Peptides against a protein of PDB entry 6O8C. Designs and how they scored, part 217

Target 1, 262 residues: chain A of PDB entry 6O8C
Amino acid sequence: VGLRYEKISLPKIHPRYDLDGDASMAKAVTGVVCYACRTASTLLLYQELMRKGVRWLVELVKDDYNETVHKKTEVVITLDFCIRNIEKTVKVYEKLMKVNLEAAELGEISDIHTKLLRLSSSQGTIESSLQDISSRLSPGGLLADTWAHQEGTHPRDRNVEKLQVLLNCITEIYYQFKKDKAERRLAYNEEQIHKFDKQKLYYHATKAMSHFSEECVRKYEAFKDKSEEWMRKMLHLRKQLLSLTNQCFDIEEEVSKYQDYT

## One batch from the design tools (peptide; made by RFdiffusion4, then SolubleMPNN)

Design b2_p29_6_s3 (from b2_p29_6, 13 letters changed)
Fold by OpenDDE base, seed 3:
Structure b2_p29_6_s3 (fold): chain B 262 residues (1-262), chain A 29 residues (1-29)
Amino acid sequence: as target 1 above (262 residues)
Amino acid sequence: ELEKILELGEKAESMSLEEWKKAIEEFEK
């Protein structure tokens, strides 16, 4: 998961005045910073797409939660109704037992009543689990998606644009160095300008690579790590919801077996 | 190349969830 990119570094810059060497160095620097610009843009794109995916998944899980709650409510109503009916039946048979009639039947009905009460107790556990899930999905909960808005790089940071400006400056110097190389030898004043531009090149390149590393790559990695963790937790939560739903269906099925006695 | 990537980034920033889903499907082909 995540985008792969090559670890890049600036070439060594020699202090010696050398028209051929300086042109070659400038070309290499241009290439490295160009790669940084492209990579920064790609990393930004990835994060923006992931943020959209996160929002989608949150809504999906909320829907799953609501469906589970609905099913649980339905089962509670059915179960309570069945329990009330069985209790009425038990009372009738208890009266008959006083005259030494229907003792065996009373035992069977009482057993059913006990089983239904056990099923009812399990509803409390399901409710508690649903409440836990709800709390986790709440705005202040452990599965809140606030991290997606805070972590990583954003278009508003203008990282790509900042890098592009630096790249433009570097590229301009590179093209000048190509011209200087073609001249083979420079006049004194032009030589001094060349040396000064070489210092500027170094400055821009260092600034670009520092910005790329600290403001793009580092933040991207943090975003990626948090996203992976969050996604795993959300998927697990969906499985929990499915389990709770299945428990509700199981209870409903069990209750249906006893409806004939009510 | 850089311009193309920047353009894609701008589109991704403004696209809807539905458009995002379609884009993902296209990339999976």
Scores: peptide ipSAE 0.024, ipTM 0.431, DockQ to the pose 0.013
Fold by OpenDDE base, seed 5:
Structure b2_p29_6_s3 (fold): chain B 262 residues (1-262), chain A 29 residues (1-29)
Amino acid sequence: as target 1 above (262 residues)
Amino acid sequence: ELEKILELGEKAESMSLEEWKKAIEEFEK
C-alpha cells in the first residue's frame, strides 16, 4: 500500500553551447521538476490523509479498550458477589452439619467455591494485561501516534512551495532559451548570459531534485514504513482486547452456572 | 474507514490533487 510514482531523473546536460540542445534540455528539466512538484504535493496529501486515519484508529482502539474494561469490571463485581454468597452458604452448612445434615451438599458448595476463587485469580491476569495495553496506548507509550506528527512531510515544511520557486526559476530560463533558439545566433554578451543561465538552470534543477529526493520521497517512505508497522501493532492490540473480552464472557458464563447456589 | 484510506492510497496514482483534497476534507467533517 502506498503511492506509486515514477522515478525521475534529470536529463543529461551537455556542457557544449548549443542553442537547440539547450532549449530541449531546459524543456525536459522543466518537465521533470514540474512532475516533482506535483508528486510532492500528492505525497503530502496522502500523508495528511493517513494521519487522519491514524487518529481514527486510535479512537477506535480506545473505544475497544474502554468496552473491555467495562466488561471486566462487570464480571469482577458479579464474581465477587457470587464468592461472597457462596462463602456465606458454606458457613451456614458448616453450622448445620453439626446437626446431622447431609455432607454431600457441603462438598459440592466447597467445590464451587474453589472454582470461583480460581476464576477470581484469572481476573488479576486480565487486569495486568489491560494495564499493559493502557500503558502502550498512553502518551509516550509504544503505540502512541506522536510519530505521525514527526515522521514524513508536513504542510509547514513548505516543500511544494520551495520546489515551485525553483520551478519558476527554471521555467524562466527555459523560456529565454526558447527565445535564444529562435534567434539562431547570439551576440557575444548574450551568449555569455546564456551560458551563465545554463549553469543556473543546472543549479536550480539539482537543488530541486535533491530536495525532492531527500525532503519529500525519503521522508514519505519513512512515514509509510512507520505507519505500516504501527498499524500492524494496533491490529494486534485489538485482537488482544477481543481475547480479553472473550475471557470475561467465559468467566461470566461459568459464574452463571453457579448462580442457583448463591 | 481505515480501509477506505488504504484504498485511496492505492488509487492515488489515478487521482488528481483536487480529488485528494476533497477526500481529506471529508475526513475532517
Scores: peptide ipSAE 0.019, ipTM 0.469, DockQ to the pose 0.013
Fold by OpenDDE base, seed 4:
Structure b2_p29_6_s3 (fold): chain B 262 residues (1-262), chain A 29 residues (1-29)
Amino acid sequence: as target 1 above (262 residues)
Amino acid sequence: ELEKILELGEKAESMSLEEWKKAIEEFEK
């Protein structure tokens, strides 16, 4: 779930010269662009935090992978040792069987041997799964975090600063319009300046909103979508690792039951 | 329409009030 923000739009700008209306409009525009600046900053911060989180999660999953590999290796060694011992025991009992001794025990040991071989086969599947996970985590793999550096907005883009410059221009005009309103009537030259500033206000506001929408919001949404997709895949991978670890523990437990025969 | 307005605005930054007035009048035609 990404940051929720309100969709903002510029107020309607009336072409008619109206000191009261123009002051009110300018106030509203200032508010909208101010909100855009703050929102852009918040969206940027969110993305930066997410990028840090992504890096953290990658390292965490790599650690989980290494632990799983270690556990798998341990189990393989134990299992192989157990299999070798059982095989030796089987040979001894087979010799005894030739002299009609210990026939019942031989059957039990042979069954254990078969079970251990099945467990060994399952280890091959675990190994294949680990290799798949390793490939996905590798540079250029399906779970690479390159998108985090490519998508979204970055501090280097200076979007907030650009918006702030426009906001400053708009705010200056708003304060002038507030003064103009207080005068109730302007001289001809002042009226013309007011009209000119109104057009400038519109230009700055439009530029700000366009920049906010296209360079901040749109890119943020793209980042958010990629982040959500990637996060789901990473969490799934982590669950897979946990499953593999549990399988190793299960095999280890099963092998421990047969240690009396080794 | 938005692009036209933005273009006009960019030009307006370097225009005098009179030039801007003429540009607006032309734009409104």
Scores: peptide ipSAE 0.030, ipTM 0.486, DockQ to the pose 0.072
Fold by OpenDDE base, seed 1:
Structure b2_p29_6_s3 (fold): chain B 262 residues (1-262), chain A 29 residues (1-29)
Amino acid sequence: as target 1 above (262 residues)
Amino acid sequence: ELEKILELGEKAESMSLEEWKKAIEEFEK
C-alpha cells in the first residue's frame, strides 16, 4: 500500500574551496533536489487519487447500507403480516377446540406462531446493528472521512512549486560552478563570488530537503497510515452489511415455509 | 503499475465520482 520512494540525502558539502569538487557537489545536490521535486509530485498525485477513492467508497457503502435497510424493511412487513395471519388462525382453531374439533392441527399452528415470534425478535438485533453502522458512517462518527481532507499534502500547498523554485536557484549555481570549473582558476573577485554562491547553494539545498521531509514526506506518511486504517475499517463494515443482508434473506426464506398456513 | 496510479492521480482532480468509479472499474480489469 502506498508509493515506494527512495530515501534521499544531501551529499557532504566541504568548506574548502575546490572548483572540481564544488562542481561535482553542486551536480549531486541538483540531482537530489530534482528527485525531491518529482517525488513530491508523485506523492501528491497519489493522495489526490486516494481522496477520490475515499469519497467513492463512502458513497458505495452508503448505498449498501440503504439497500440493506430496504431489505430489512421488506422482511419486517412480510413477517408481521405472516404473524398476524397465524394469530387469526390460532383464534379460529381455539374456538373450534371448544367443540372438540381439530386439536392436532392447533398444536402445529401454535408452534409455527412461536417460531415466527422468534424470527421477529431477531429483527431487533439486525436493527441495532444497522443503527450502529449508521452511527459510524454519520458525520462525526468513527468512519467519517474528514481526515482525508485534512491530512496529507494538497495542491494548494504548492509544495512542488516551492521546491521547483529552490531547484532553479540550485541549478543556476550548478551551471555557474561548471563554468568556474572550466576556467580552472578564478580571479580574486570571482573566487569570492564562488564562495558566496556555495553558501547560497547550501542554504537552498538545506531548505529544499527540510521542506521535502517535513511538508511532503511526513504528511504523506501520516495520510497513508490513516488511509490504511480507515480502509480496513470500511471493508470490515461492508462485510458486516453483507452479513446483515444475508440474515434478512434467511429470515425471509424461513417465513416462506410457513406461508401455506396463513 | 506505478505509472497507472500516477495517471489516475493526474486525472483525479478533474474527475467526477462517477467518472472515477468507471476508471477504477477499468483499472481492476
Scores: peptide ipSAE 0.025, ipTM 0.479, DockQ to the pose 0.011

Design b2_p29_6_s4 (from b2_p29_6, 14 letters changed)
Fold by OpenDDE base, seed 5:
Structure b2_p29_6_s4 (fold): chain B 262 residues (1-262), chain A 29 residues (1-29)
Amino acid sequence: as target 1 above (262 residues)
Amino acid sequence: KMEEILKLGEKAEEMSHEEWLKAIEEFEK
């Protein structure tokens, strides 16, 4: 899961003055750093996309939670109403029994009352579960999305731009080395310039690769790992909410069977 | 392709859950 990228490394830079070799090396370095720039850009875009998705999912799950709470509340109201009605009915039948009416009906109603009370007790478990979910979704909770802002790379870091600057410097040296190669032999002063440019190319390249690895790749991997973990937990939570909703529907259905006695 | 990714990111908040999953899957390919 996540963006796949190829591991890149710089070619070996030999200290020996060689116009053909230096041109080839510079070409390879340009290619590697170019890939790093493109990859860094892609990784940044991925993270920005994921951050938007995270925000969306948080709101979605909050909506799911509110819906579940609403359904639970409806069931509690209905159940309490049914219990109160059954209790009234029980009292009426007890009075009628004193006047020599059938005791068999009272037994049935009493059994229904007992069943309803059991259903009511199960609501406590649902409530506890909802409270737990609420705590997890709350600010500072275990499912807070603060990590999305803390982990990874951001546009404000200007990582892509920094790499692009280095790439431009490297590319310029590469083009000069192509020209030097075409000359086949350089005068002493031009040779010295070539050697200095080779050193500059080395420093730019190493700086680019270090920046790419430490500031782009490493941070991206941390973001990716945290994102995957968080996503799994959020999806599991949604399943829990669905389960709680279904439990509420089941209770409502059972209560509906006894409405004829109310 | 990069422009497409940006567009997807901009629309992410308006997507359904299924659409979001598809977008991520497509991006990972």
Scores: peptide ipSAE 0.017, ipTM 0.393, DockQ to the pose 0.011
Fold by OpenDDE base, seed 4:
Structure b2_p29_6_s4 (fold): chain B 262 residues (1-262), chain A 29 residues (1-29)
Amino acid sequence: as target 1 above (262 residues)
Amino acid sequence: KMEEILKLGEKAEEMSHEEWLKAIEEFEK
């Protein structure tokens, strides 16, 4: 879910000289470009906040990964210790069986040994999954955050400032058109200046709208789309890490049940 | 260039909105 903004368009500019119409048009244009400036600023802020969030999430997931790896290592050590103890016990019982001691206990211990070996095999799958996650989080991996620095708009682009300059020019013309309207009729020279300013207004407005659409909105939308995709993948990865952690706990719990036999 | 813009503005009064937009586009070339 990204920031919602209204689609803006310039009002229709009539070529006919009309002091009332031109003042109204100029007011509308000023409003549209003002909205573009505010929107561009908001879109930029959103992207900067998202970039901070991306960096935060990367570090969080890396911490989760390290914790999971640590837990996996502990479980492997415990499991290996338990397997070695059971193997020693099996050997002792096998020797005792040769001396006519009870066979029923050997069967139970052998079954436990088989179960522990199965658990050990499952650790290989966990390790492979962790390696995959590590590769994805690595520089150049599928979950690299390089897109966050490349896509979208940045403060260094000075898009808001560029739009503000155009807005200032448009606003000056608008205020002049308000004065012209109040005069009701202009002298020939003033009329020519008014017509010229109307053309300037058009150029400033079209430049502002093009800049807003191409450099602000389009780039923002591209950033938004990439951020949403990346975020979904990162959240999924975090869930995978949690699943792996839970699997480690499950193995640890099962191993604890057999420790009484060692 | 300013004189050309003024002349274009004068002609624009007799033009339709579409014709005016085309004239501006041609002027920007």
Scores: peptide ipSAE 0.021, ipTM 0.425, DockQ to the pose 0.370
Fold by OpenDDE base, seed 1:
Structure b2_p29_6_s4 (fold): chain B 262 residues (1-262), chain A 29 residues (1-29)
Amino acid sequence: as target 1 above (262 residues)
Amino acid sequence: KMEEILKLGEKAEEMSHEEWLKAIEEFEK
């Protein structure tokens, strides 16, 4: 998962004054920084889309949680009702047993009561699991989405714009170097300006590459890594919720077998 | 050599055009 981009590097820089070489170098630099601008924009877009996805998934999982809680509550109510009814029946049969009536049936009813109590005990485990999930989803929990807002690059950082400014400066110098190349030979003053511009080009290029690497790529990679980890955990949590829901259904089904005795 | 050129570029912001030209001339020697 993630965007694939090519590793970019600046071309070799030769200190020697060479109109042809300098023009070629400037062209290459322009291309590299242009790629950086485009890549930075793409990486930013990816992150923004992922942030939307994260928000969506959080809401989805919250809905799943609420549904599970609801189902658990229904089962608890049904189970408690069944237990109460069986207990009443047990009491009646116990009274009858004192006069040697219906003694054989009492054992069966008592066994059912025991089974229902065991099912009731399992609800405690489900509740504990739900509480754990709730804590993980809560603000400050292990599955909080605060990282999505903090990590990576943001439009407010203006990284693309900053790179574009540098690209403009570089492009201007490149165009001048094309002209210089066409002249084949420069006067002394123009030669000195060319040399100065070459240094400016190096400065802008280095600044662009540094900015791209440190403020765009590095932050993107950090965002990507965190997003992948978080996503995996969220999906696992969702599976846990489904498992808990299924457990509730299983309990409900088991209880239904004993409803004839209530 | 590239690192040296980059360092010179950083210093360029603090130098006048004339000073920079002199620095470049010295660097190219």
Scores: peptide ipSAE 0.020, ipTM 0.404, DockQ to the pose 0.091
Fold by OpenDDE base, seed 3:
Structure b2_p29_6_s4 (fold): chain B 262 residues (1-262), chain A 29 residues (1-29)
Amino acid sequence: as target 1 above (262 residues)
Amino acid sequence: KMEEILKLGEKAEEMSHEEWLKAIEEFEK
């Protein structure tokens, strides 16, 4: 998961005054920084879309959780009712055993009672699992989505805009260097201006690349890694919920077999 | 739509920058 982008670097900037070389260099720098701007924009978009997806997935999983809890509750009620009825029946048959006529029937009912108690025990395990899931989904839990708001780059950071400003400055110098090249030779004053502009270009370019690498790429990569980890955990959680739901259905089915004895 | 966004994100891993831009453009239509 994530965008593939090309590794970019600035061309070598020679200190020597050379109108042809300087124009060529400026063109290359403009291209690199332009790519950085576009890349920063696409990385930002990716992250914003992922944040929306994260919110959606959280709500989906919460719904799944609530459904599972509801089903579990229904099964518990049914099971408890069945157990109570069987216990009453057992007491009746125990009284009849004084005559030894109902021994076989009592044995059968007692076996059913034992099975129901085992099912009841499994409900405790399901409850514990659901509590664990609930804790993980809680605001302070391991699967909280707070990271999505903290990690990565955000529109409020204005990274793309900052890079664009630098690109504009660089582009302006590039166009001037194209004109200078066309003149083939500059007067003394214009030559001095050219040299100063070259220094400015270097400054802007370096600033742009540093900003891109440190504030855009690095943060994006951190966000991507965190998102992948979180997504895997959430998917696993959904599978766990499905498993618990199926266990509830299995218990319900088993209990239904004994309803005739209650 | 949200599911599509997630799927697009997954596919992005195998996409070039140019391919990604095209995919986004298509998604916005």
Scores: peptide ipSAE 0.010, ipTM 0.386, DockQ to the pose 0.013

Design b2_p29_7_s2 (from b2_p29_7, 12 letters changed)
Fold by OpenDDE base, seed 1:
Structure b2_p29_7_s2 (fold): chain B 262 residues (1-262), chain A 29 residues (1-29)
Amino acid sequence: as target 1 above (262 residues)
Amino acid sequence: KLEEKKKEFEELLAEADEEVKEEMLKLGK
């Protein structure tokens, strides 16, 4: 999971005045910053898609939780009903025992009652587990998705647009350096302007790379790491819910075996 | 002469910085 991107760096900028070298350098810088713009856009898109996925998964897990709770409730009702019926049966047999009738059957019914009570006790553990899951999924819980809105880069940050502004400045200088190269020799004033523009280029390039690294890449990496961690936890939680559901089914199945006695 | 040129470079860089900042500001936060 995650986007792979190439690590980029600015070419070496030599202080020496060289029309051919400066044009080549400017071209390389333009390419690097252009790549940064495209990469920033891609990283942003990835994060936006992931945010949508996170929201979707949260809703899915909540639905799973609700289904599990519903199943648990159904089993509790069934189990309680069965216990009550067995208890009534036990009372009847106890009365019959006073007349020395049906002694052998009372033992069996009593054993069933004991087993049902054990099943009922296990429901407490399921309930506790569901409560834990609920707490984790709550807005203030450990599995809250608030990080998805806070971490990473957002369209509102306008990172791509900001980089594009810098790219435009750099590109303009590059085109001028191409012209300068074509002239082969510049007059004194034009030479001085070229040197100034080279300094501007350096400034814009450095700013672009810093912005890309600090505001795009770093934040993306943080988002990616958090998303992976959160996703693992959510998947584990889903497995826990499934386990609890299966436990409910197991209890229901066992109870069904004893319903013939009630 | 070198100091004057250095000053000119610094001024140019400052102007470039302001220009970029202005453009970035126009884009909003």
Scores: peptide ipSAE 0.042, ipTM 0.661, DockQ to the pose 0.083; fails the geometry check
Fold by OpenDDE base, seed 3:
Structure b2_p29_7_s2 (fold): chain B 262 residues (1-262), chain A 29 residues (1-29)
Amino acid sequence: as target 1 above (262 residues)
Amino acid sequence: KLEEKKKEFEELLAEADEEVKEEMLKLGK
């Protein structure tokens, strides 16, 4: 999801001296560049808001990670304790069997031991997954947020202000052209001034549009694309963390069933 | 006379361009 904006272009500027036409053209140019200023401001705001969102999401996912690690650690301790107790029980029953006692109970306890060892093996998989996630979130990792500070446009670039300066110059010429139009006919010197002002208008307008396209729109689009990709990956990672957490709870529940045998 | 006036207006245009550049630089700092 991104901001939609209208593609804008400058009107055709005719070289012919025409007071009515030049006033109309100047008005249109003023409108286009004004739109560029407003759009640039909106695009900047969007990016700043997204940067805040990125920072928020990073912290959220880090919290989720820490919680998962904590839960995993708890389960490992519990599981190891249970395994040790079952192993002691197995040894006792093995000794009893040597003195011609029934081995039925030993079989049951041994089966439990085997199940617990399988659960312990799954902990290794969880650990490896957590390490992978940690690596991705680490500085320089695949999910680092450094791009958010580098890509796009920033307030420090002063793009909106630069465009506003050009707009002011264009607007001044436009108002002069309105006055010229009202005169219907200009004296020779005033006519020459008008022609040169028209050239100034063209210069400022083209500069504004170039700046808007290259320094605002292009960079915004790059930022948008990177943000969407990064966001999808982060959300997926969060789901992975939740899955790992659930696996820890499942193991804990299973272990609780065997605690009474120790 | 026409050429002299043309030159005068071209100089005026150049001055105006420099003023804009200067203002933009001030905003960028």
Scores: peptide ipSAE 0.041, ipTM 0.666, DockQ to the pose 0.072
Fold by OpenDDE base, seed 2:
Formats: sequence, C-alpha cells, structure tokens
Structure b2_p29_7_s2 (fold): chain B 262 residues (1-262), chain A 29 residues (1-29)
Amino acid sequence: as target 1 above (262 residues)
Amino acid sequence: KLEEKKKEFEELLAEADEEVKEEMLKLGK
C-alpha cells in the first residue's frame, strides 16, 4: 500500500514587520521544511527497498517457472512412455482377439489408452500457458520490471540534499530572527536587512515546498501506483504457475494408476 | 523609492538563486 505521511503546508507569512511574529514564523517554516527533508528521505528509502523486492520477486517467479517446466517435462516423458507401452499391449491383445480370446481385457486396455491420450492432449494446453507466462516475464514483456527503474525518485536525483541546502538557508535566517527578537528593537539598517531576509526566507521556503511536492511526493505516488499494479499481476501469475504445477501432479497421479498395464 | 525597492528585491532574488545554485553544484547538481 505504500508509506503514509502527513500533508504539510507553509504557515502564512505576513508582510508586516514584527520581530516576535517573524521569529515564530521562521521557526514554523523551519519545522515544515525539516519534515519535508525527512519525509523525502523516507520515501526514497521505501522506493529503493521496493526495487530490491521487485528484483527478488522476479527471480523467485522465474525459479518457479523453471520448476514447473521441469515437472511438465517429466510428466510428458512418463506419459509418452506409458502410451507406447499400452499401444504395444493393444497390438498383442488384438492378435489374441483373432482367435476370440481376451476380449474383455482388450476393452479395458483400449479405454486406458483413450484416457492417456486425453491426458496427453492436456499437455499442449499446459505448454501454451507456460509459453505465455514466459513471454510475459521476458524482457519487454508485460511483467517486465523496467518501470521500477524509471518511475519514482532515485538517489542520483539528490532531492534530499537539495532540500537540505534550502533548509540550511532557512535555518540561518531563523537563528538571525531569534537574535533580532532578543534585541527587541533594531536600528534602521538592521531592520531593512531583516525585511530582506524575510523575503529571502519566503523564497527558499516556497522553493523547498515546490520541490518536495513536485519532485518527491508526486513521483513517489506514481511509483507506488505502478508498483501496486505490477504486484497484482505478479501474484496472479504465481497463482497460474501453481495451477499448472498442480495439473502436472494430477496427471502424474492418474498415470500411476495404469502402471500395472505397462 | 518604490522603484528602488523593486530593484533591491530583484537583486535579493538573484542572489538567493545563485547561492542555491552554487550549493547544488557542489553536490554534483
């Protein structure tokens, strides 16, 4: 389902010069952007872990596929062998039938032969299903994991670091505003500097929030959605493989009933 | 006075942008 996080927004930044208010505002902004940094880091980590999980799951499913193919092959060999033996037996009994012997047994053997042929026919369907699964798992297939490398955020994007730079700038201004507040009143030049710093704070904060929203959250959500869709498909595929495996076992069990005639 | 303040604000924004860019460059962009 993905990570849950709290929605954040910047506090109102009033244009009025107020040393107490500005210090409080700056503190709040610092907190918000700090949260954005941590959240961005967490979202990145989640995606990286998911990418590892995706790769792992792909390999697991490929192993399951190979095992199923192996089992199918064994069953085919067994069936073919059994069919050949039954056919030989049929020929022998047909010769005996010419002298009006073993009619009941011939009927039974013929019925077994028919059943085996039906089982053999089902192998074609299993093979087709396996081929379909293989194509879906292949590079460029519908279940390829290429999306995991394309979607979302990556360490190389340096989003956390970029946000941290902005946070540092904001924090510096916040600390200055704390000092300004402690002075109670600023000289004219210092007051002007304070006003400019406030504008600078606003600029950095807005940039940080925009970056967080557009480059971190939005891309994460896209990744999450793709991941969920892909995971559902993979789970379905695994169920299909299991079904095919079970069919192979069922066939093997059925063939074992006729071993006395082979 | 208003024009002067506008210029000052524009300069502030330019400075702030350059500062961030410089730091980002240090990070490898």
Scores: peptide ipSAE 0.034, ipTM 0.639, DockQ to the pose 0.071
Fold by OpenDDE base, seed 5:
Structure b2_p29_7_s2 (fold): chain B 262 residues (1-262), chain A 29 residues (1-29)
Amino acid sequence: as target 1 above (262 residues)
Amino acid sequence: KLEEKKKEFEELLAEADEEVKEEMLKLGK
């Protein structure tokens, strides 16, 4: 689940002045920070794609909700119409009962009326469920997607660019260390510069790795966890909507059985 | 000599930090 990345660490930096060792170390550091930069970019891309997916899913679920509401409304209208017609029929047959006619039919119609009223009562439960779903999807609700704009890393954070700047500084020092290695021996001043550059390299590398870990990886993991949790809840909600839709269809089907009496 | 080198080192680190800041400013433009 999610993007897998390799745990990276900086190579050990030996404090001893060694032109060959320092060049090799600098190369390794460059590689590690380069990997961090690429990984940060990939993690960012993943999150951006997920945000698009989140928005898409929200719209899909909203459409499902609206369709369910529409279907519910249709069923309510149909059911109310049937109830009114049955009530009229009951009144007619009650008049006929005064002359001892159609007693069996009146019993059947009364039973149908009772069943329709029970179906009507179930609409209240469906309405309550829809209201709950609406509240959860509303801004500030439990299933709001505001977290997707807050959690994780964003292009505006410029994390990749920041890492790239540090990588450029490190790469420059690495190239200098390659030259220093080729010289085999440096004059005193150049040696001192080399030692300072080694410290600069360490500084930039440490900063890059810290930034990568704290601002890229950690935030990505938080985003991933939040997205997975939210996705599970959204899928469950979608199932609830489907259940409510099916209940509406069941009611409609049941009402259709009594159309001969209405 | 060691204290002077330490001071020079701190100055170099400060310069490195400023270079990074300058590059970041270029990115913000």
Scores: peptide ipSAE 0.037, ipTM 0.655, DockQ to the pose 0.079

